# Peptides against a protein of PDB entry 4LZF, part 54

Target 1, 155 residues: chain A of PDB entry 4LZF
Amino acid sequence: GGRLVVFPNGTRKELSADGQTVKVMFFNGDVKHTMPDQRVIYYYAEAQTTHITYPDGMEVLQFPNNQTEKHFPDGRKEITFPDQTVKTLHPDGREESVLTDGTIIQLNPDGSKVIQFNTGQREIHTADFKRREYPDGTVKTVYSDGRQETQYPTG

## One batch from the design tools (peptide; made by RFdiffusion4, then SolubleMPNN)

Design b2_p9_5_s1 (from b2_p9_5, 6 letters changed)
Fold by OpenDDE base, seed 5:
Structure b2_p9_5_s1 (fold): chain B 155 residues (1-155), chain A 9 residues (1-9)
Amino acid sequence: as target 1 above (155 residues)
Amino acid sequence: DLLSDLLPP
């Protein structure tokens, strides 16, 4: 049979009969589950947040607003927002956001930004210019000095 | 582990 330990402070510890599962119910309402697969599930009662840690170093946070965050062992962080936008933060400082409409926003460590619109248009922002690429091959560039250039498709 | 700190020694 399982074992229940009740501590003087109100914390309770439940051990499964096989010893593979441990559940700690803290006096403050927090819960810690240690699972047979070695993942640890933390529930923070006040924040209503679930935090799962995996043996490989992966971490998953689930917030009450339906936001989820994944912390990868390689240092990447992936945030799924309530609107289902997915933002990935890379260790090198690059950020990528994928919107539900298919738009992709890339922020580069050098400060440049690329937007890939669901229309097939692409917009590139650098320190020197803003450039719009159109599906027909037209490219419009606005330079930081105010100069504008349009490149037309050859056809 | 903030939760572990809540366990009695």
Scores: peptide ipSAE 0.043, ipTM 0.735, DockQ to the pose 0.215
Fold by OpenDDE base, seed 4:
Structure b2_p9_5_s1 (fold): chain B 155 residues (1-155), chain A 9 residues (1-9)
Amino acid sequence: as target 1 above (155 residues)
Amino acid sequence: DLLSDLLPP
């Protein structure tokens, strides 16, 4: 059978019969779960935050405002905001936000920005121009000097 | 591991 250890300070430790699950309920309300899959779940009672650590180095943070952060072993970070926007931070400095409407916003390390609209339009921002690409193949460019150019798919 | 520091010996 399982075991329950109650410490003088009020901390409680529950062990499964197989020893694969350990639950520590600390006197302050914090909880630590060690699971059979070797993930460790920390619950911070005061902050109402859950922190999961995985054997491969992945970490997941769940905040009381419904924000979730995933820290991947490759250095990538994924933030799901309360509004369900998902922002990915890449190790190279690139950032990508996926909005609930399907719009994707990419911020590149060189300062350029790409917006992929849910309409199929794409907008590219560089130091030299803003360019709008349309689903029909039309491309409109507004250069930093004010010049405008339209390119048509027909040539 | 902040929680482990709260565990009695």
Scores: peptide ipSAE 0.041, ipTM 0.731, DockQ to the pose 0.219
Fold by OpenDDE base, seed 2:
Order: C-alpha cells, then structure tokens, then sequence
Structure b2_p9_5_s1 (fold): chain B 155 residues (1-155), chain A 9 residues (1-9)
C-alpha cells in the first residue's frame, strides 16, 4: 500500500504504493502534488492559487478570480481573463487580444495597433495615420497632419 | 520550488 509520513511540524507526505504519486500537505495548508506524468501541482492556500509545472517547461497559473495564465516554453504567454478575453503575448513583443464578441486587437512592437472588428471592419493605427477598412472595400484614412482620404472600392 | 522550504530538514 501507500505510505503516510507525518512530520513534527505538521507537514504530511503521502506516497502511492508505486511511488509515482507524491502528495505533500504543508503545515500552512499549501499542497504539492507530483504526478506520474511528472507534472508538479502547487496549491498556495493563502493565495488560493494553483501553479502547475510540466516537464517540457510549460507552466499554468490559476488564480482565485478565475484568471488563467499559460507560460509556454518558447516564451509565449496566454492569459484568459475573468471576462473570458484571451490575450496572447508573443516573444517578439506582439500582443493579441481576442474578445468574446470576436473582436481581435493586435498591438505591434513598433506601437502600431490593428483592430479586426466582428463586423468585418478593420482599423489600423500607426504613427502616421488611422485607417478604417470596410467590408465593401471602402478605406478611410486620417493622417497625422490632418489630411483625410477616402478610397472607394475598385472592382 | 517555493514550497521546498516548508519540507522538514
């Protein structure tokens, strides 16, 4: 069978019979699970936060407000906010947010911004202009110097 | 491992 060790400080350690699962229940209420697949699950009792580490370097954080963060081995991070918006932070500095209505917001390392609306409209923000692209092919541009331009659909 | 400090010596 399994083994239970109780330490003088109140920490408890449970080992499965096969030794593949280890559960440590710390005196402060924290819990550490080592699983057969070599993932390690940390539960921080005071913060009510779960931290999972995988052998490939993947990490998952689960917060009490229902926010989840995934840290990928390649440096990418994915944050699921309580409102279910998903934000991806790429290693190159690009950020993408996907809203629940389907809107996609891209922030580029150069400071430019692209919004893909769920209506099919697209808005591009640069240092030089703001541009709105419409599904019918119309493009409206407002330049930083105040000039405005409308390009009509070319068929 | 932040929890390792809580293990008995």
Amino acid sequence: as target 1 above (155 residues)
Amino acid sequence: DLLSDLLPP
Scores: peptide ipSAE 0.043, ipTM 0.736, DockQ to the pose 0.230
Fold by OpenDDE base, seed 1:
Structure b2_p9_5_s1 (fold): chain B 155 residues (1-155), chain A 9 residues (1-9)
Amino acid sequence: as target 1 above (155 residues)
Amino acid sequence: DLLSDLLPP
């Protein structure tokens, strides 16, 4: 059968009969599971946080507020916030947020920002201007010097 | 590995 080792400090180590699963129950309530697929599941009792590490370098964090973070081996991070907004952080510094209403917010490494609204409007922020594009083809630009320009779809 | 520090020697 399985094995149970009880340490003097109260930590317990449980080994499955097949030797493929190891469960360590620490005296402070923390738990470590080593699974047959070599993923390691850490549970931090005080923080009520679960941290899963995969052999390929993938990591998943689950927080008590229902936030989930995925850390990919390539350095990309994906955060699902409690409100179900999904934010992706790319290694090059680009950030993308997808809101539940379908709005997409992109922050680019050069400092520019693009918002694609669920209404079909798009807003572009650069060092030189802010531009709003409307579904009807109207484009409004406010330049850094305060100048404003409107382009109408019919010319 | 923070949990590893809790293992008895």
Scores: peptide ipSAE 0.043, ipTM 0.737, DockQ to the pose 0.212

Design b2_p9_5_s2 (from b2_p9_5, 5 letters changed)
Fold by OpenDDE base, seed 2:
Structure b2_p9_5_s2 (fold): chain B 155 residues (1-155), chain A 9 residues (1-9)
Amino acid sequence: as target 1 above (155 residues)
Amino acid sequence: DLLKDILPP
């Protein structure tokens, strides 16, 4: 059988018979599970937040508002917001948000922004211009100096 | 690890 240790402060520690699973129920309501696969699951009772750490360095945070954050060993972070938007933060500083309608918003380290609309249109924002690309090949550019250009499909 | 401070020795 397993083993139960009850500490004077009210903390309880449960050990599985094989010793591979450890559950600590802290006096403050927090819970720590150490699993056979060496992942550690922290539950913070006051915040109602779950924090999972993996031996490879992966971390997962689950918040009570239905937000989830994944921290990858390579430095990438993935945030799933309550509205199910998924934002990826890349180690190079690039950020990408995928909306539920399929729209993709990319923020680049140089400050440029690219929006890929679900309609197939694409909009590029730079310090020098805003450009809209249409599925038919039309391209409209508005430059920071007020100049505008329209390029019509060639084909 | 905030839980380490709560775990009795």
Scores: peptide ipSAE 0.041, ipTM 0.727, DockQ to the pose 0.212
Fold by OpenDDE base, seed 4:
Structure b2_p9_5_s2 (fold): chain B 155 residues (1-155), chain A 9 residues (1-9)
Amino acid sequence: as target 1 above (155 residues)
Amino acid sequence: DLLKDILPP
């Protein structure tokens, strides 16, 4: 069967029979799991946080408030907030938030903002204007100087 | 690896 090693300081180490699963229970309550798939699961008892590291470089953090963060090897980060909003931070600086109602909020590196509403409407914010695009093809623009224009679909 | 540093030999 497996092995259990108990250290003088109270740390316990459990090894599976095949040696591919190792569980270390530290004296402070922290836990380290080494799994057969080579992922490593850290549990920090005081912080009540789980940190999983994968062999491909992916990392997953699970916080006690139900927030989850995924760190992808390509530098992308995905945060699932307690309210289940999912925010993706891209390496190029672009940020995208997907709300539970399906609304998508995009923050672009150039400072522009795009909101894709669950209604099919889209709003674009730039330094110069706010533009609302409607499913019927109508486009309304409010410029920074207060000017407004409406464009109607041609078809 | 914070836990590695406190792992007994």
Scores: peptide ipSAE 0.042, ipTM 0.730, DockQ to the pose 0.204
Fold by OpenDDE base, seed 3:
Structure b2_p9_5_s2 (fold): chain B 155 residues (1-155), chain A 9 residues (1-9)
Amino acid sequence: as target 1 above (155 residues)
Amino acid sequence: DLLKDILPP
């Protein structure tokens, strides 16, 4: 069936009978799995971190604090934090965070920020103003010079 | 080879 190779330094290499799975258990506790689907799984014992590389260039990092990072071939990164907030970093510099309550926070490359609240309200932050949009169509703007403006929906 | 099999990632 399978094969077991034991090296002088204590590293062990297990090969499946079909040769499709290889498991290397290094002397320092690290583990490398080569799987039939061509993904490679690295386990770093000291950091207790798992790093999976896929043949299409996708990479997944799993940290001991339950944080997960996905590195997509297009340069996008997706981070799932321990609190289950999901943050996406786009190659153009845009960042989007989706909170567990459904709130979406967008940071734009120009420094502007958009918050889509779970209540249906939206807030826009620019260098010149902060604007709150309400579900009924009311819009309140506070300008950098201190002026305030309210626009009421046309009934 | 032996070196590639022994060195950790």
Scores: peptide ipSAE 0.050, ipTM 0.742, DockQ to the pose 0.628
Fold by OpenDDE base, seed 5:
Structure b2_p9_5_s2 (fold): chain B 155 residues (1-155), chain A 9 residues (1-9)
Amino acid sequence: as target 1 above (155 residues)
Amino acid sequence: DLLKDILPP
């Protein structure tokens, strides 16, 4: 059968009969589950946050506001916000946000920013200019010095 | 380490 160990401080440790599952219920209300698949599930009672660690180094955080964060072994992080926007932070500093309407926002390590709108328009921000690309091929550029250019589609 | 911190030695 399983085992239950009760410690003097109020912490309880439950061991499954097969020894593959361990549940520690800490005196402060925190809970730690070690699962047969070797994932470890931490529940922090005060913060109401769940933290799952996987054998490959993957980590998943679930917050009480319904935000979820995934920390990948390669250093990439993926945040799913309560509104279901997904933001990916790459180890090289690049960030990408995908909005629920299909808009994609990319922040590049060089400081440039690219927005791919759900309308098919794209906007590029650099230190030197802000450029809007339209589905018909028109491109409008506003340069940092105030100059403006419009490139019209050919054909 | 939560276990080490909270569980008796």
Scores: peptide ipSAE 0.045, ipTM 0.733, DockQ to the pose 0.235

Design b2_p9_5_s3 (from b2_p9_5, 4 letters changed)
Fold by OpenDDE base, seed 4:
Structure b2_p9_5_s3 (fold): chain B 155 residues (1-155), chain A 9 residues (1-9)
Amino acid sequence: as target 1 above (155 residues)
Amino acid sequence: DLLEDILPP
């Protein structure tokens, strides 16, 4: 069977029979799992946070408020907020938030913002204008100087 | 790794 080692400080180490699973229960309540797939699961008792590290460099953080963060090897980060909004931070500085209703909010490195509404409407924000695109092909633009224009689909 | 640092040998 497995082995249990109890240290004088109260830390406990459990080893599976095959030695591929190791569970360390630290005296402070923290837990470290080393799994056969080489992922390492840290549980921080005081913070009630789980931190999983994968051999490919991926990391997953699970917070007590139900927020989850994924750190991908390519530098991308994905945050699932308690409200289930998913925010992706790309290495190029682009940020994308997907709301539960399907709305997508994109923040671009140039400072522009794009909102793809669940209705099919799209809104583009730049330094110079806000533009709303409608499913029918209508485009309304409000410029920073207050000028407005509407473009209609050419039928 | 802070946890490893406190693990007895």
Scores: peptide ipSAE 0.039, ipTM 0.725, DockQ to the pose 0.206
Fold by OpenDDE base, seed 3:
Structure b2_p9_5_s3 (fold): chain B 155 residues (1-155), chain A 9 residues (1-9)
Amino acid sequence: as target 1 above (155 residues)
Amino acid sequence: DLLEDILPP
């Protein structure tokens, strides 16, 4: 069957019979699993955090507050917050948040912001204006100088 | 190595 090694400091190492699974239980409560699929699972007892590393470079962090972070090999990060909002951080500096109600918030590297509301309305924020686009084709723009314009679909 | 097997992550 499997093997159990007990070290003088209290650390325990369990090996499966086939040798494909290794579980190390450290004296401080930390745990390391090496799995047959080559993923490595670290559990940090004090932080109560799980860190999974995959052979392709993918990393997954699971925090005790139910937050999850995925670190993709391409440099992208995806954070699922406790409220289930999903935020994606792109290598080019673009950020996208998807709220539970379907609203999408995009932050662009130039500082502009786009909000796609679940109602079908869209709002665009730039240094020069805020613009609201309505599902019927109406567009309202408020410029930084206080001027307002409304464009109607049947101009 | 014994040390590598003992060191926590």
Scores: peptide ipSAE 0.022, ipTM 0.649, DockQ to the pose 0.615
Fold by OpenDDE base, seed 2:
Structure b2_p9_5_s3 (fold): chain B 155 residues (1-155), chain A 9 residues (1-9)
Amino acid sequence: as target 1 above (155 residues)
Amino acid sequence: DLLEDILPP
């Protein structure tokens, strides 16, 4: 059988018979699980937040508002918001948000922004212009100086 | 790790 240790402060430690699983129930309500696969699951009772750490450096945070954050070993972060928008933060500084309707919003390290609409339209924002690309090949550009251009489909 | 600090020796 397993082993149960009860500490004077109210903390309880449960050991599996094989010693591969350890559950610590802290006096404050927090819980720590050490699993056979070496992942560690922390539950913070007051915050109602779960924090999973993996031996490869992966981390997963689960918040009570249904937000989930994944921290990858390569430095990439993926946030799933309560509305199910998924935001990816890349190590190079690029950020990408995928909305539930399929719209993709990309923020680039240089400050430029690209929106890929679910309609097939694409909008590019730079310091110099905003450009809208339409599925039919039409391209409208509004420059920062107020100049505008329309390019019609060729072909 | 705050949890580890709470664990008695």
Scores: peptide ipSAE 0.039, ipTM 0.724, DockQ to the pose 0.216
Fold by OpenDDE base, seed 5:
Structure b2_p9_5_s3 (fold): chain B 155 residues (1-155), chain A 9 residues (1-9)
Amino acid sequence: as target 1 above (155 residues)
Amino acid sequence: DLLEDILPP
């Protein structure tokens, strides 16, 4: 059968009969599960946060506000916000946000920003200009010096 | 790991 160890401080440790599952219930209400698949599930009672660590180095954080964060072994992070926006932070500093309406926002390491709107329009922000590209091929550029240009699809 | 720190030896 399983084993239950009760420590003087109130911590309890449960071992499954096969020894593949370990559950530690700490005196402060925190819980640690070691699972047969070698994932470790931490529950922080005060913060009401779940932290899962995987053998490959993957980590998943689940917050009480329904936000989820994934920390990949390669250093990439993926945040799913309560509104279901997904933000990816890349090790090179690039960030991408995908909104529920299909809009994609990219922040590049060089400081430039690209917004792909769900309407098919795209906006590019650089140190030198903001540019709006329209589905019909029209491109409007506003330069940092105040100059404006419009390029028409017909030339 | 704070959880490990509070686990009795």
Scores: peptide ipSAE 0.039, ipTM 0.724, DockQ to the pose 0.213; fails the geometry check

Design b2_p9_5_s4 (from b2_p9_5, 4 letters changed)
Fold by OpenDDE base, seed 4:
Structure b2_p9_5_s4 (fold): chain B 155 residues (1-155), chain A 9 residues (1-9)
Amino acid sequence: as target 1 above (155 residues)
Amino acid sequence: SLLDDILPP
């Protein structure tokens, strides 16, 4: 059978019969679960935050405001905001936000920005221009000097 | 983790 250890300070430790699951309930309300798959689940009672650590180095944070953060072993970070926007931060400094409407916003390390609209239009921002690409192949460019150019798919 | 330090011996 399982075991329950109660410490003088009020901390409780529950062990499964097979020893594969350990639950520590700390006197302050914090909880630590060690699971059979070797993930460790920390619950911070005061912050109402859950922190999961995986054997491969992945970490997941769940906040009371419904924000979730995933820290991947490769250094990538993924944030799901309360509004369900998903932002990925890449190790190279690139950031990508996926909005609930399907719009994708990419921020590149060089400062350029690419917006892929849910309409199929794409907008590229660089130091030199803003460019709008349309599904039909039309491309409109507004240069930083105010010049505008339209390119048509026909030539 | 901080929790690990709270666990009694």
Scores: peptide ipSAE 0.039, ipTM 0.718, DockQ to the pose 0.204
Fold by OpenDDE base, seed 1:
Structure b2_p9_5_s4 (fold): chain B 155 residues (1-155), chain A 9 residues (1-9)
Amino acid sequence: as target 1 above (155 residues)
Amino acid sequence: SLLDDILPP
Protein backbone atom coordinates (compact mmCIF):
# COMPACT_ATOMS: atom_id res chain seq x y z
CA GLY B 1 0.00 0.00 0.00
CA GLY B 2 0.86 3.64 0.26
CA ARG B 3 3.16 5.10 2.85
CA LEU B 4 2.49 7.82 5.37
CA VAL B 5 5.31 9.60 7.12
CA VAL B 6 4.42 11.86 10.01
CA PHE B 7 7.07 14.29 11.13
CA PRO B 8 7.41 15.70 14.65
CA ASN B 9 6.42 19.18 13.50
CA GLY B 10 3.10 17.93 12.16
CA THR B 11 4.08 17.76 8.50
CA ARG B 12 2.81 14.66 6.75
CA LYS B 13 4.14 12.98 3.64
CA GLU B 14 1.92 10.58 1.77
CA LEU B 15 3.34 8.31 -0.90
CA SER B 16 1.10 6.44 -3.30
CA ALA B 17 1.48 2.69 -3.58
CA ASP B 18 2.90 3.03 -7.08
CA GLY B 19 5.30 5.74 -5.95
CA GLN B 20 4.09 8.10 -8.66
CA THR B 21 2.30 10.58 -6.41
CA VAL B 22 3.70 12.37 -3.41
CA LYS B 23 1.61 14.59 -1.19
CA VAL B 24 3.21 16.73 1.47
CA MET B 25 0.87 18.35 3.92
CA PHE B 26 2.82 20.94 5.84
CA PHE B 27 2.10 21.88 9.42
CA ASN B 28 0.93 25.34 8.32
CA GLY B 29 -1.69 23.94 5.96
CA ASP B 30 0.36 24.27 2.79
CA VAL B 31 0.22 21.32 0.43
CA LYS B 32 2.62 20.06 -2.21
CA HIS B 33 1.55 17.45 -4.74
CA THR B 34 4.04 15.83 -7.06
CA MET B 35 2.08 14.14 -9.82
CA PRO B 36 2.94 11.26 -12.16
CA ASP B 37 3.28 13.72 -15.05
CA GLN B 38 5.91 15.58 -12.99
CA ARG B 39 3.79 18.65 -12.47
CA VAL B 40 4.04 20.04 -8.97
CA ILE B 41 1.01 21.61 -7.35
CA TYR B 42 1.70 23.99 -4.50
CA TYR B 43 -1.12 25.24 -2.33
CA TYR B 44 -0.39 28.14 -0.04
CA ALA B 45 -2.99 27.92 2.68
CA GLU B 46 -2.69 31.42 4.10
CA ALA B 47 -2.85 33.04 0.67
CA GLN B 48 -5.29 30.43 -0.66
CA THR B 49 -3.20 30.40 -3.82
CA THR B 50 -2.45 27.44 -6.05
CA HIS B 51 0.82 27.33 -7.97
CA ILE B 52 1.35 24.64 -10.57
CA THR B 53 4.76 24.09 -12.11
CA TYR B 54 5.23 21.91 -15.16
CA PRO B 55 8.42 20.14 -16.22
CA ASP B 56 8.64 22.28 -19.38
CA GLY B 57 8.83 25.44 -17.28
CA MET B 58 5.17 26.42 -17.57
CA GLU B 59 3.67 27.84 -14.41
CA VAL B 60 0.05 28.49 -13.48
CA LEU B 61 -1.04 30.64 -10.56
CA GLN B 62 -4.60 30.62 -9.29
CA PHE B 63 -5.55 33.30 -6.80
CA PRO B 64 -8.53 33.36 -4.43
CA ASN B 65 -10.05 36.32 -6.27
CA ASN B 66 -10.39 34.13 -9.37
CA GLN B 67 -7.40 35.66 -11.13
CA THR B 68 -5.28 33.19 -13.09
CA GLU B 69 -1.77 33.75 -14.37
CA LYS B 70 0.06 31.60 -16.87
CA HIS B 71 3.82 31.97 -17.11
CA PHE B 72 5.12 30.43 -20.31
CA PRO B 73 8.67 29.10 -20.71
CA ASP B 74 9.43 31.76 -23.34
CA GLY B 75 8.75 34.53 -20.83
CA ARG B 76 5.24 35.34 -22.00
CA LYS B 77 2.62 35.86 -19.31
CA GLU B 78 -1.12 35.59 -19.66
CA ILE B 79 -3.31 37.05 -16.94
CA THR B 80 -7.01 36.34 -16.73
CA PHE B 81 -8.47 38.91 -14.39
CA PRO B 82 -11.55 38.32 -12.24
CA ASP B 83 -13.63 40.30 -14.75
CA GLN B 84 -12.38 37.89 -17.45
CA THR B 85 -10.18 40.44 -19.17
CA VAL B 86 -7.19 38.63 -20.62
CA LYS B 87 -3.87 40.44 -20.63
CA THR B 88 -0.86 39.06 -22.45
CA LEU B 89 2.61 40.32 -21.60
CA HIS B 90 5.18 39.52 -24.26
CA PRO B 91 8.93 39.23 -23.66
CA ASP B 92 9.59 42.14 -26.03
CA GLY B 93 7.50 44.43 -23.84
CA ARG B 94 4.34 44.35 -25.94
CA GLU B 95 1.12 44.07 -23.97
CA GLU B 96 -2.30 43.08 -25.23
CA SER B 97 -5.57 43.24 -23.33
CA VAL B 98 -8.74 41.65 -24.60
CA LEU B 99 -11.84 42.88 -22.82
CA THR B 100 -15.01 40.82 -22.49
CA ASP B 101 -16.81 43.17 -24.89
CA GLY B 102 -14.25 42.41 -27.59
CA THR B 103 -12.21 45.59 -27.23
CA ILE B 104 -8.50 45.01 -27.80
CA ILE B 105 -5.86 47.26 -26.30
CA GLN B 106 -2.29 46.97 -27.49
CA LEU B 107 0.67 48.66 -25.86
CA ASN B 108 3.77 48.56 -28.00
CA PRO B 109 7.40 48.65 -26.86
CA ASP B 110 7.90 52.00 -28.60
CA GLY B 111 5.23 53.51 -26.38
CA SER B 112 2.50 53.58 -28.99
CA LYS B 113 -0.97 52.36 -28.14
CA VAL B 114 -3.73 50.93 -30.31
CA ILE B 115 -7.30 50.43 -29.21
CA GLN B 116 -9.64 48.43 -31.36
CA PHE B 117 -13.11 49.13 -30.04
CA ASN B 118 -15.96 46.68 -30.35
CA THR B 119 -17.83 49.36 -32.33
CA GLY B 120 -15.29 49.15 -35.13
CA GLN B 121 -13.60 52.39 -34.15
CA ARG B 122 -9.86 52.37 -33.71
CA GLU B 123 -7.69 54.75 -31.78
CA ILE B 124 -3.95 55.07 -32.31
CA HIS B 125 -1.66 56.86 -29.90
CA THR B 126 1.88 57.80 -30.87
CA ALA B 127 4.40 60.35 -29.71
CA ASP B 128 3.22 62.63 -32.51
CA PHE B 129 -0.56 62.23 -32.48
CA LYS B 130 -3.74 60.60 -31.32
CA ARG B 131 -5.88 59.33 -34.16
CA ARG B 132 -9.44 58.08 -34.15
CA GLU B 133 -10.65 56.04 -37.08
CA TYR B 134 -14.38 55.61 -37.55
CA PRO B 135 -16.22 52.84 -39.39
CA ASP B 136 -17.56 55.31 -41.96
CA GLY B 137 -14.00 56.17 -42.98
CA THR B 138 -13.71 59.42 -41.07
CA VAL B 139 -10.35 59.91 -39.41
CA LYS B 140 -9.68 62.50 -36.75
CA THR B 141 -6.14 63.32 -35.72
CA VAL B 142 -4.98 65.45 -32.84
CA TYR B 143 -1.30 66.22 -33.14
CA SER B 144 1.06 66.82 -30.23
CA ASP B 145 1.27 70.52 -31.11
CA GLY B 146 -2.49 70.85 -30.71
CA ARG B 147 -3.31 70.90 -34.41
CA GLN B 148 -6.38 68.92 -35.38
CA GLU B 149 -7.18 67.36 -38.71
CA THR B 150 -10.25 65.56 -39.96
CA GLN B 151 -10.23 63.41 -43.07
CA TYR B 152 -13.62 62.67 -44.52
CA PRO B 153 -14.38 59.52 -46.50
CA THR B 154 -15.66 61.44 -49.54
CA GLY B 155 -12.61 63.71 -49.74
CA SER A 1 9.96 27.08 -3.57
CA LEU A 2 9.14 28.37 -0.12
CA LEU A 3 7.40 25.07 0.58
CA ASP A 4 10.62 23.15 0.13
CA ASP A 5 12.24 25.14 2.91
CA ILE A 6 9.82 23.90 5.54
CA LEU A 7 10.33 20.23 4.87
CA PRO A 8 11.86 18.52 7.85
CA PRO A 9 15.27 17.14 7.18
Scores: peptide ipSAE 0.040, ipTM 0.727, DockQ to the pose 0.211
Fold by OpenDDE base, seed 5:
Structure b2_p9_5_s4 (fold): chain B 155 residues (1-155), chain A 9 residues (1-9)
Amino acid sequence: as target 1 above (155 residues)
Amino acid sequence: SLLDDILPP
């Protein structure tokens, strides 16, 4: 059979009969589950947040607003927002957001930004210019000095 | 973790 330990402070520890599962119910309402697969599930009662840690270093946070965050062992962070937008933060400082409509927003470490619209248009932002690329091959550039250039498709 | 610190020794 399992074992239950009750501590003087109100914390309770439940051990499964096989010893593979440990559940700690802290006096403050927090819960820690150690699972047979070696993942650890933390529940923070006040924040109503679940935090799962995996043996490989992966971490998953689940917030009460339906936001989830994944922390990868390689240093990447992936945030799924309540609206289902997915934002990936890379260790090199690059960020990528994928919107539900298919729009992709990339922020580069050098400060440049690329937006890939669901319409097939692309917009590129640099320190020197803002450029819009159209599906028909037209490219419009607005430079930081105010100069504008339009390149038309050859056809 | 913060939770680990709450366990009595």
Scores: peptide ipSAE 0.040, ipTM 0.724, DockQ to the pose 0.211
Fold by OpenDDE base, seed 2:
Structure b2_p9_5_s4 (fold): chain B 155 residues (1-155), chain A 9 residues (1-9)
Amino acid sequence: as target 1 above (155 residues)
Amino acid sequence: SLLDDILPP
């Protein structure tokens, strides 16, 4: 069978019979699970936060407000907010947010911004202009100098 | 991890 070790400080350690699962229940209420697949699950009792580490370097954080963060080995991070918006932070500094209505917001390292609306419209923000692209092919541009330009669909 | 520091010797 399994083994239970109780330490003087109140920490408890449970080992499975095969030794593949280890559960440590710390005196402060924190819990550490080492699983057969070598993932380690930390539970921080005071923060009510779960932290999972995988052998490939993947990490998952689960917060009590229902926010989840995934830290990928390549440096990418994915945050699922309580409102179910998903934000991806790329190693190159690019950020992408996908809203629940299907809108996609891209922030580029150079400070430019692209919004892909669920209506099919697209808006591009740069240092020099704001541009709106419409599904019919119309493009409206407002330049930083105040000039405005409308380009009509070319068939 | 910080939890590892709580383990008894």
Scores: peptide ipSAE 0.040, ipTM 0.722, DockQ to the pose 0.216

Design b2_p9_6_s1 (from b2_p9_6, 4 letters changed)
Fold by OpenDDE base, seed 3:
Structure b2_p9_6_s1 (fold): chain B 155 residues (1-155), chain A 9 residues (1-9)
Amino acid sequence: as target 1 above (155 residues)
Amino acid sequence: MELPEPALP
């Protein structure tokens, strides 16, 4: 059978019969689960936040507003916002956002931005120009000096 | 967000 340890401060520790699962219920309402797969699940009662740590160094945070953050061992972070937008932060400074409508926004370390619209159009922003690419092959460029160029598909 | 430390046993 399992074991229950009750501490003088009100903290309770439950051990499974095999000893592979440990549940600590702290006197303040926090909970710690140690799982057979070596995951550690912390629940912070006051913050209503769940923090999962994995043996490989991955971490998952679940906030009460339905935001989820994944911290990967390689330094990448993935944030799922309450609106279900997913933002990826790369160690090199690149950021990518995937919107619920399928639009993808890429922010590059050099300050350039690329938007892939759900319509198939693509927009590129640099220090020197804004460029719109259309599905038919038309490309419109507006340069910082006010010059405009339109390239038509050659078919 | 900053996370608090779990209570001690």
Scores: peptide ipSAE 0.069, ipTM 0.760, DockQ to the pose 0.173
Fold by OpenDDE base, seed 1:
Structure b2_p9_6_s1 (fold): chain B 155 residues (1-155), chain A 9 residues (1-9)
Amino acid sequence: as target 1 above (155 residues)
Amino acid sequence: MELPEPALP
């Protein structure tokens, strides 16, 4: 059968009969599972947070507020917020947020920002201007100097 | 968010 080791401090270590699963129950309520697939599951009792580490370097964090974070081996992070917004952080500094309504917000490393609204409107922010593009082909630009320009689809 | 350090055996 399995083995149970009880330490003087109250920590317990449970070994499966096949030796493929190890469960450590720490005296503070934390739990560590080492699984047959070599993933390690940490549960932090005080924080009520689960942290899963995979052999390939993937990490998954699950927070008590229903936020989930995925940390990819390439340095990319994907955060699912409690409201189900998904934010991707790229190693190059690019950030992308996908809202539940389908709106996409992109922050670029150069400081520019692009918003693709679910209505089909797009807004572009640069150092030089803010531009709103409408589905009918109208484009409104507000330049950094305060000048405004409207371009109409019919010229 | 910062994760706490797990307890030691």
Scores: peptide ipSAE 0.065, ipTM 0.752, DockQ to the pose 0.130
Fold by OpenDDE base, seed 4:
Structure b2_p9_6_s1 (fold): chain B 155 residues (1-155), chain A 9 residues (1-9)
Amino acid sequence: as target 1 above (155 residues)
Amino acid sequence: MELPEPALP
């Protein structure tokens, strides 16, 4: 059978019969679960935050405002905001935000930005220009000097 | 955000 250890300070430790699951209920309301898959689940009662650590180095944070953060072993971070926007932070400094409407916003380390609209339009921002690409193949460029160029699809 | 690990008794 399982075991229950009760400490003088009120902390409780529950062990499964197979020893694969350990639950520590701290006197302050915090909880630590060690699972058979070796993930560790921390619940911080005061912060109402859940922190999961995985054996491969992945970490997941769940905040009371419904924000979730995933920290991947490769250094990538994925933040799901309360509005369900998903922002990915890449190790190279690139950032990608996926909005609920399907719009994708990419921020590149060089300062350029790419917006992929849910309409199929794409906008590219560089130091030198803003460019709008349309689904029909039309491309409109507005240069930093105010010059504008429109390229039409051939055919 | 980093959270401290709870201390065991």
Scores: peptide ipSAE 0.065, ipTM 0.754, DockQ to the pose 0.182
Fold by OpenDDE base, seed 5:
Structure b2_p9_6_s1 (fold): chain B 155 residues (1-155), chain A 9 residues (1-9)
Amino acid sequence: as target 1 above (155 residues)
Amino acid sequence: MELPEPALP
């Protein structure tokens, strides 16, 4: 049979009969599950947040607003927002957001930004210019000095 | 978001 330990502070610890599962119910309402697969599930009662840690260093956060965050061992972070937008933060400082409509927004460490619209248009932002690329091959550039250039597709 | 630390037994 399993074992239940009740601590003077109100914390309770349940051990499975096989010893592979440990459940700690803290006096503050938090819960910690240690699972046979070595993942640890934390439930933070006040925040109503679930935090799962994996043996490989992966971490998953589940927030009450339906946001989820994945923290990868390589230092990447992936955030799935309630609207199902997925944002990836890379260790090098690059960020990528994928919107539900298929739009992709890339932020580069140098401060440049690339937006790939679901229409097939692409917009590139740098310190020196803002450029719009159209599916027909037209490219419009607005430079920081106010100069504008349009490149037309060669038919 | 910073998570609270679990209470200690």
Scores: peptide ipSAE 0.068, ipTM 0.760, DockQ to the pose 0.139

